# Peptides against a protein of PDB entry 5VZU: the designs that were tried, part 235

Target 1, 271 residues: chain A of PDB entry 5VZU
Amino acid sequence: GRTLEDIFHEHMQELILMKFIYTSQYDNCLTYRRIYLPPSRPDDLIKPGLFKGTYGSHGLEIVMLSFHGRRARGTKITGDPNIPAGQQTVEIDLRHRIQLPDLENQRNFNELSRIVLEVRERVRQEQQEGGHEAGEGRGRQGPRESQPSPAQPRAEAPSKGPDGTPGEDGGEPGDAVAAAEQPAQCGQGQPFVLPVGVSSRNEDYPRTCRMCFYGTGLIAGHGFTSPERTPGVFILFDEDRFGFVWLELKSFSLYSRVQATFRNADAPSPQ

## One batch from the design tools (peptide; made by RFdiffusion4, then SolubleMPNN)

Design b2_p30_8_s3 (from b2_p30_8, 15 letters changed)
Fold by OpenDDE base, seed 1:
Structure b2_p30_8_s3 (fold): chain B 271 residues (1-271), chain A 30 residues (1-30)
Amino acid sequence: as target 1 above (271 residues)
Amino acid sequence: MTLDFSEVPDLDLTQIPEKFNYKTDEKSGG
């Protein structure tokens, strides 16, 4: 039979040939862009930086994780035949946490799909409501009514009106004990398993996750045809590892921090 | 600076779902 090495070699030859075809179509016009690492902020979910992903048939991909307030972004540093370099492969909404069920129910893809699609609908509603408020605020430039001259403040005198006395009726205010929303214990990892029928490139993924968030992943056909955002789940495992579940693709991508320290990779201070 | 890829296990190409085949016009994750 073909060895894994034979299959790898054939596949790598095909990928190299495809990359060659693409580069040749552009007359070998290579644009070099300097990559700057995003600055770390105290409120960042994890340290931003470069992550290596086990991505698709294309092998190893490099993604830059960055934080933008309540959003995180994975930006492709390496391109593939479907998604070019510089595209945002994943967008994570850090406002919309995904609560994974117990380990038994995590195996059910339909349950995960339900949870994510419910969050997707909430995100859509919030975007519609916020879009209406921004639209209505521009319309009422009502006519500049001529500011009438500031009439002088007549100091009308403090009339002393009198005495009325008595009634003490001491209605006890019922203590509405506001059920303190227990701060979701951000620190305890939960058992994690991929749903049945979700394809992973590697079965060696962390079996415990810290937290999950709603996100969208960019998918496209070959040559970046018909690009669209599809719903998914960002899974934080630890400081150096995260995953993304692509719901429509029924796939999982694992990303691990690049441990290399880059000199002079800091963004220049905005002058 | 050499990127250390040693922690990324080799892809088992036998386990590549067809939907991730770059030869297909099927949409893949980017």
Scores: peptide ipSAE 0.041, ipTM 0.466, DockQ to the pose 0.191; fails the geometry check
Fold by OpenDDE base, seed 3:
Structure b2_p30_8_s3 (fold): chain B 271 residues (1-271), chain A 30 residues (1-30)
Amino acid sequence: as target 1 above (271 residues)
Amino acid sequence: MTLDFSEVPDLDLTQIPEKFNYKTDEKSGG
């Protein structure tokens, strides 16, 4: 029977061949576009820039990580047979942190799936509630009733009155010590392991992560058929490394910062 | 190695319209 390794090898060969066919067939119509590096902002989770991904059989990928307020985006610089260049391969919601369980429970794919799907449901609820508030505010264009006449300025009267009374009682404010949720010390990395059954191209991934966030990964069919966004986990390892767990695909992509210095790659300052 | 991009015309990738998201039927992440 074909080993899993044989199937992976055939699938890698097919994808390399497809990539070669796509590159060679389009060689006559290469439109080069300059890539500007996103400007770094003080509030960015890490320095934005180019990251080298290794995604399974697709080989070497380049993704640009950028920050957009409470969202991060991974944009493909290199396309694959699945996702062409220019696509937002990952979209990260920096409002929705994923809390990983202990190492024992991190090995359980169903536990990670539960956590991610619970966060997905919260994100969906927040989108529905925010959509409802934006909808109701437009409805009360009440009819502009006719401007009646400018009637007169009558002035006067000042009057008086007075009175009373007093009552007591001094109910003690119970000190509800709101246990200030200690801001989880952002400094110590959490031990990290991939769930059993999540495929990684390399077993050599960081075994400690700084932060995890809810995100969505784009997925679709050959030639970009039936594109959809699926739930996943963005894993920040350090300043130069992040990962993405594709929950539905049971796969992990590791991204490492491109250490190359680019001249004239800074975006022109917005005039 | 320093890659010199001085000859390449300027694409602000921050302005890539959200509309261009592409993938394949065995829905692989990428």
Scores: peptide ipSAE 0.048, ipTM 0.401, DockQ to the pose 0.253; fails the geometry check
Fold by OpenDDE base, seed 2:
Structure b2_p30_8_s3 (fold): chain B 271 residues (1-271), chain A 30 residues (1-30)
Amino acid sequence: as target 1 above (271 residues)
Amino acid sequence: MTLDFSEVPDLDLTQIPEKFNYKTDEKSGG
């Protein structure tokens, strides 16, 4: 039978051949798109920009990280045979923090999978509830038929009455338990290890992380066939490094900031 | 080396030629 190594080698050869055919055929018709760096905002988790990924048989990939309120987005700048450029490879929900267990339990893939799937279910419930509120509000603009109901009359004025007493009702101020926004402790990085059975192309990943969030990654077959969003974990290591754990693929992608300076890469000021 | 992106025109990166639809049943994350 084919070994896993034979399958991986054949798949790598196919991807290299595809890349070669792509590059050699596009030599005659490379259109190029101007890429603007996303503007930095004060509330951004880290400085947005270009990150270099190195994962799987795809080799070197460039992803643009951008922030959109409570969401972060990784957009492919380089395409691959599965996911074309311009696609959102990762979408991160910054409302849904993932709490990693202790270092011993982090080695258990089933524990990480459980935690992420529980958060995925909460996100689905919140989306369903918010969808129902938006649906009910639109129904009630029935056409107000302007029936010209008639002018009936002026009836009069009457009177004064005075007294009613000052009811003391001391409504106890309901303790709005301000869900203490635990201050984003820019705290001591927690120890980090990949679960057993999660593949990383580079074993040299950061062994401490600042925080983790729920996210979804885009997966597809070659030629962008049957694209779907799969659950994962965004891992912020530092200002220049993040990772993504693909649960269904049992893989880890490490992204490092591109340290190159770009001229004229700033988005034009909105006129 | 400072890269200047000011001269780079607009690419439609969405048009992968159909001839490169290698049907692998294997899905990968990009």
Scores: peptide ipSAE 0.045, ipTM 0.467, DockQ to the pose 0.501; fails the geometry check
Fold by OpenDDE base, seed 5:
Structure b2_p30_8_s3 (fold): chain B 271 residues (1-271), chain A 30 residues (1-30)
Amino acid sequence: as target 1 above (271 residues)
Amino acid sequence: MTLDFSEVPDLDLTQIPEKFNYKTDEKSGG
């Protein structure tokens, strides 16, 4: 009988073949668009740029990581049979840090799922509250009845108030030792392990992470059918590596920075 | 610059010969 491994291998071959067919069928009509790298900002979590992703069955993909205030975005540079190029594969909420449990409890998929779903519910509540404030502010533009211009009262000149004496109160400047926020120690990253039952393309992922954030991943059927945003975890490993745990898919994608130097890849300065 | 790929024509997956139209009902992350 076919093993699950045989079925998975066949499915990977099918996805590669589909990708090849798509790229080859459009070969005669390829519009080349120049991709510009996003500018780096001081407040960016890591340098933005191109990352090589490994999506289990989808093989090798290129994602652009960019920062947009308190959000990060992974944009597909290479499409796949499920999700076209230009789509946002991942959207990360940098306001919502995920605290991973100890290494023993990290192995429990249900524990990770609980933590992420609790954050998802908070994000949903914040979006509902912010939507109500924006909605109520628009409703009260009742018709401005043109009330007639009341006459300008003459501004009488206010009088010169008198000579307040300089009290010399020599308050000693208490040295408020600004507790130097210890530069968040470039500390030994938290031990990291994938939950049991989360698939990775390989076991060669970083076993320590700097921080994790709540995010959503885009999933779809072949041909971009029934696209939806599903909850996940963005894992920052280092300056050149991040991961995404797809909770619904029980999968992990590792992304590594493309080390190629691109000449003239900078976006033209906005004139 | 937002990479506006809105002008990337939707890959008309219907033009793939049916023998290569691997309809997996399995949703995948991109």
Scores: peptide ipSAE 0.044, ipTM 0.457, DockQ to the pose 0.300; fails the geometry check

Design b2_p30_8_s4 (from b2_p30_8, 13 letters changed)
Fold by OpenDDE base, seed 4:
Order: C-alpha cells, then structure tokens, then sequence
Structure b2_p30_8_s4 (fold): chain B 271 residues (1-271), chain A 30 residues (1-30)
C-alpha cells in the first residue's frame, strides 16, 4: 500500500505543479482587479489590512483582514488549489471569546478541542433561536381586506386663545451619563503555546496572546469542491500579528501584517 | 513594493504530512 510518505510526496508534487501552472500564467493574459483597503473604525479590534498568512503545504498567502461589527473576516487575496482568491478563509465571531487554560493545559489538544466545541454548540443554539424569531414574524399577514375608507368631512376652524402661564424651572438632576468604560487596557498577555500535535510551519510564533475568539475556517477539495466551515480559534497576539488554529486539521496559521504603505489604496468615500 | 517574506522561514516540507486530513477520501485543504 502507499505509505503516508508516498501520499505526501505525490500531493506535494501535485501542489508544486499547480503552483507552477498558476505562475506560468504570467505569460498569459492577466486580468487585474484593484483591491482597496478596508476603512478603519475606532471599534476595530486591530487596524484592518493585508496580512501574510502561513497555509501549511500551500506556504504563504495574502489575506485581507476586515471588521464587520461583531465579526472579523479574513479574505484570500491569493488563492490556492483548494480555496480560490476572494473567498473568506476565516470568519471570527467577536461575541464568543475563547478562554485559554494555563500553559500546561494549553498543551492538551483535547482540552482545547473541548473548549472550542462547547462554544460551537452555543453559537449553533443562538443561530437556531434567532432563526425561530425571524420565522414567526412573517406568518400573520392575514389578507388586509381593503375596506373602502369613507370620505370623512371637512370640519372647521375654531380660533382660541392666548394663556401664557410660566412653567416652573424644574431642574431635574443631570443623569450622570455612565462614562463608557474605556475598553479595558489590554492587560498583560496570557502565556501561549500550541497544543501537542498541532502543526505549525514555523515554531517562531508569539508566546503570549492578548485574547482569543471562536471562529470558522473554510476548507475544500482541489478545485473548491465540497467547501465547508471547520471550527477554530482566532488568537490575537498584537496589533500586527494574529493566528488561527484549525482544530480538525490540527494546523496553525500565523498571520503577520504587510508593513507596506500603498498609495491610493483607501476605499473611495461612500458618496 | 517588494513584499518582504524574509521573516518567514523556508517551508519545512517534513512537517506537512501531519497537516493533511487524510480521513476523508476528498483531500480537503485550507
């Protein structure tokens, strides 16, 4: 039978050949699409923009990070044989924070798996509950019988009168506008380590994280066949680095900000 | 603009086998 090594070598040869075919398209007619950087908002977890991400066997890919209220999105700018450019590689639910255990228990993949799967079930429950509320509201448009509105008459004018009583200056005490709690100063980062059996392209990843969130990653077969969302963990390290743990794949992607300043890359102001 | 990838080590191809979900007949990747 084929060894795991044989299967690996064959797959890597296929991926290298596919990359060669894609790069050889530079000799062909190229279609260029202008990419705009997402506008930054004050409430964005970090500045949106371009990141270089590690995608295991695919190597380095360019991902656009953007924020959409309580969701963050990673969109592929570069594609691979599995997931084409323009697809949303990761979707992060900023409502569902992941609490990592201590550093010793972080090495336990089964503990991380338990934590993530518990959050996944909560997200599924919330989606089912919100789906029921949206379903019940549509049912009660009974047929509005168009009863003909009768012509109500033109009733008249009357004119009265001037009385100017000076209303008392009831100084209601100014409601102390609860000072919007400044988003808690990003406390000392939690010690971070990958679980045993999670593969990383590089062992040089940040050993402290600011916060983690539940997310889903997009996986597919070659040619974007059978695309599905798998559970994972978004790990914010700092302003310029984040990670994603692909739970089912036992893989880690590290994303680092592209430090390049692009001229005229700002989205046109919505007119 | 040159994308500086110098900070990203060469792909250790020896670690890649562990990243493939060989459990499904369909080779799903990221």
Amino acid sequence: as target 1 above (271 residues)
Amino acid sequence: MTLDFSEVPDLDLTKIPEMFNYKTDEKSGI
Scores: peptide ipSAE 0.224, ipTM 0.619, DockQ to the pose 0.134
Fold by OpenDDE base, seed 3:
Structure b2_p30_8_s4 (fold): chain B 271 residues (1-271), chain A 30 residues (1-30)
Amino acid sequence: as target 1 above (271 residues)
Amino acid sequence: MTLDFSEVPDLDLTKIPEMFNYKTDEKSGI
């Protein structure tokens, strides 16, 4: 029978050959497009820019990280046989933080899966509720025919009166000790480990994370067939490194900032 | 600026020789 290793080697050979065909297909007709770095905003979680990401059997790919209000986006700059360049490989919801358990419970894939699926269900509910409010709000703007209702003028009346006084009663305000939300100490990252059974290209990933968010990743068949969003976890390690856990695929992508400085890579200011 | 790659020619898998059956709906890729 084919071993898992045989299947993996066959798959890798296919992917290598597809990459070869992909590169060779354009040997006589290369279109170059200028890519601009996204503008940095003060509220950006980290500096936007180019990252090299690990994409399982595809190897390293270049991804542009950008911020869009309360969403972050990874866009493929390099494509593969499944997901072409220009696709949004990851979409991160910065509204929905993932709280990782302690380091012991982080090894439990089912625990991470539970946490992520609970957040996924909340996101789905919020989208349904927001969709209903947006739907009902648009229905009532029937054209208000501005009938010019006339200027009726009336009238008078006046009065009067006065005084009354005083009463004291001094009910003591009970000291509701507002439990001071301890300011999330920005300094001490949480210990981080991948769940057992999540594949990584290497074990050389940061063992401490700053914060995590719910997100979705794009998956497809070869030739971008049947594309869908799969739930995952965005892991912020530091200013130059983040990860994405592909929950359904049990895979981990590590993204590291491209340290190359590009001259004239800034987007032209919107005139 | 949305990087509109809609005009980036994707791999035309129709140009892959039929002897190379690389068309699969298997969601193995990310």
Scores: peptide ipSAE 0.295, ipTM 0.566, DockQ to the pose 0.270
Fold by OpenDDE base, seed 1:
Order: structure tokens, then C-alpha cells, then sequence
Structure b2_p30_8_s4 (fold): chain B 271 residues (1-271), chain A 30 residues (1-30)
């Protein structure tokens, strides 16, 4: 029967051949595109920039992290046989925080899967509701025939009258102290471990995370065939490291900041 | 400027069989 080793060799052979085809095409025509670093904003979760990401059997890839309001984006700077350069490898919804369970329950893949899929369904519902409001708002611009509303005369509101009775009844409104949901203290790192059966390039990933968010990752067949977005978890470790759990693929990508400083990499100011 | 990749350790080739970053049914990868 086909062994795991046979499957691996076939897969690696396909990947190597595809990489060879793509690289051989570039040898004939080099197109250079300038890369600009996103400007940093005070509200950015971490400093935007270049990261080295682990992409399993593809090896290391360069990803640009950028922030777009309540969304973060990872864009491939390097591509592979599945996902070409310039594609948005990950999209993170900073509105939808993932609460990881305790360390014991983090080992359970099904628990992480449940949590992520519940968030996915909420995101889907919000998109459906927002789509209905946008649809109904366009239909009712029927031409408001500006019928000239006749100038109804200002009826003088009459001024009267005084009467005074003082009834005191001082019913104390019970202060329903709305328990202010204490903003979950963003400051304490939580112990972090990958679920059993999630593959990582190595075991050398941060064992403490700051926060997690719902996100989607881009997957495709060879040659960017049938591209789709799969659910996942963005894990913020620190200022220079984040991860992405590819839920359906049971894979983990670790992203580490490129420490290199680039001259003249700032985006031109929008004129 | 050479990108320093030393901060991200090389792929353990012995673990690659465990690191299928694709759907085996659709051959869809990351």
C-alpha cells in the first residue's frame, strides 16, 4: 500500500518541480516591483513590516504585515507553487478575539476547532445583517418629487399658565451598577501550546501568547487553482512574533520579524 | 541587504512527512 513516505516523496516531487518551473520562468524575464513598508500607526497592534513565516514543506516565506483599521493582513512577498507572491496569505479580524482555554484544554484540537467555528459563524451572521442594510438602503431612492410643502404659518404657541403643586415623592432610583465588563487585561501573557495533531516546523515556538484573534488563511492547489479562505487563529506572542493556526490543515506558521532596516522603503506620502 | 534567516531555524527534514501543509483530498496548500 502507499506509505506515508511514498505520499511525502510524491508531494515533495510535485512541489520541487513546480518551484523549478516558476524559477525557470523568472530567469527569462525579471520584473522588479518596489516594496514599500506600511506606515506605522499608534493604534496598530504591533509595528507593521516584513516577517519570515514558516510554510511547512514550502519552507520560509516573506510576508508583509499591515493594519487596515480593525483588520490585519499578511501579504506574501515570496510565493510558492500553491499561493503566488502578492496574495493575502492571512486576514485577521481584530474585532473577533479568540479566548484560548487553559493549557490542558489547549491540547484538544476539537476544543480549538469549536471555538474558532463559533466565531466564524458570528462573522458570517454579521456579514449577512450588514448586507441586508446595504441592500435596502439603495432601493428607496425613488425620486422624491419635491412637492413644495406649503409654508404652514407659524402658529404662535400661547404662553399660559402657572399652576404649582409640589408633590415630593422622592423614590430613590436604585443605581443598577452596570457591571462594567472589565476589559480583559491585555497585559498578562497566557500559557500557549499547540493542540495535539497540529504540525509545526519545530517545537521552538513561544510558550506564552498575549492575545489571539480570528482570521482566515488562503489555500489553493498548485498553480493557484481553486483558491479559498480557511478559518484559523492569529496568535500574538510579542512585538516581533506571531503565529497562525491553519485549522483545517492542522498546521502552524510561525512569523518572526525581519530585523533588517531598509533605506527608502517608506511609502510615498499620498499627494 | 541579505535577509537573515538564522532567526527561523531550518526545516527539520525528518518532520516534513508530519508537516503536510495541504489538504490531501484537494492538494490545496498554503
Amino acid sequence: as target 1 above (271 residues)
Amino acid sequence: MTLDFSEVPDLDLTKIPEMFNYKTDEKSGI
Scores: peptide ipSAE 0.270, ipTM 0.683, DockQ to the pose 0.141
Fold by OpenDDE base, seed 2:
Structure b2_p30_8_s4 (fold): chain B 271 residues (1-271), chain A 30 residues (1-30)
Amino acid sequence: as target 1 above (271 residues)
Amino acid sequence: MTLDFSEVPDLDLTKIPEMFNYKTDEKSGI
């Protein structure tokens, strides 16, 4: 059988070749597209913008982070041989927080895998339920037979009915069971470590995280063949750093904000 | 416009063999 080393060498040879081909295209034809930075919103988890992401054997890639209500998206600005530019490399569900275990149990990949897959199943169930409600609502548009509107006669002016005194119905204030706002533990950084066997480009990643969310990452073969979404964990470290654990690939991408300021990169105001 | 990459550590080429960011069966990568 092929060894991991054989597979690695074959993969790296193909990646190098693809990178060479892309680089060689600069001598032929370049297409330029303007990139606009997403506008920041008050409810954004962090400031949207450009991040430098670690993509294992691909090296560094530029990803645009943007927020879309209860969803965050990482969009590739730079592409690679697997996933081209413009693809949503990561999609984060901000409704589904991941609670990391203690630091000892965070080292256990199987524990992280369990937690993520349980959230994945909940997300799948919610999608199925929401699909049924949308399906049943469309079925009852029976053909409104356009019955010919009979000429309804002139309804006479309704008489002024008398001053009904407002009864002071002292409705008891029903105990609004304050849905215990799970205290926004936004403030206490949790100790963070990668599980054993999750590969990181560098061991220099933040050792504390603010919060985690369920997400999916896009994977594909060379030339964007058989693209699929794989489960993962978005890790918010700080305002300028986040991570993504590619669960099935056992890989970690660290994203660091691009500190460069861009003139005229603001999105045009929606006309 | 200089992209500052100083905050992102250089690729440790010695760790590349450990950075399997692909499915071994499908060659699916990130």
Scores: peptide ipSAE 0.253, ipTM 0.664, DockQ to the pose 0.140

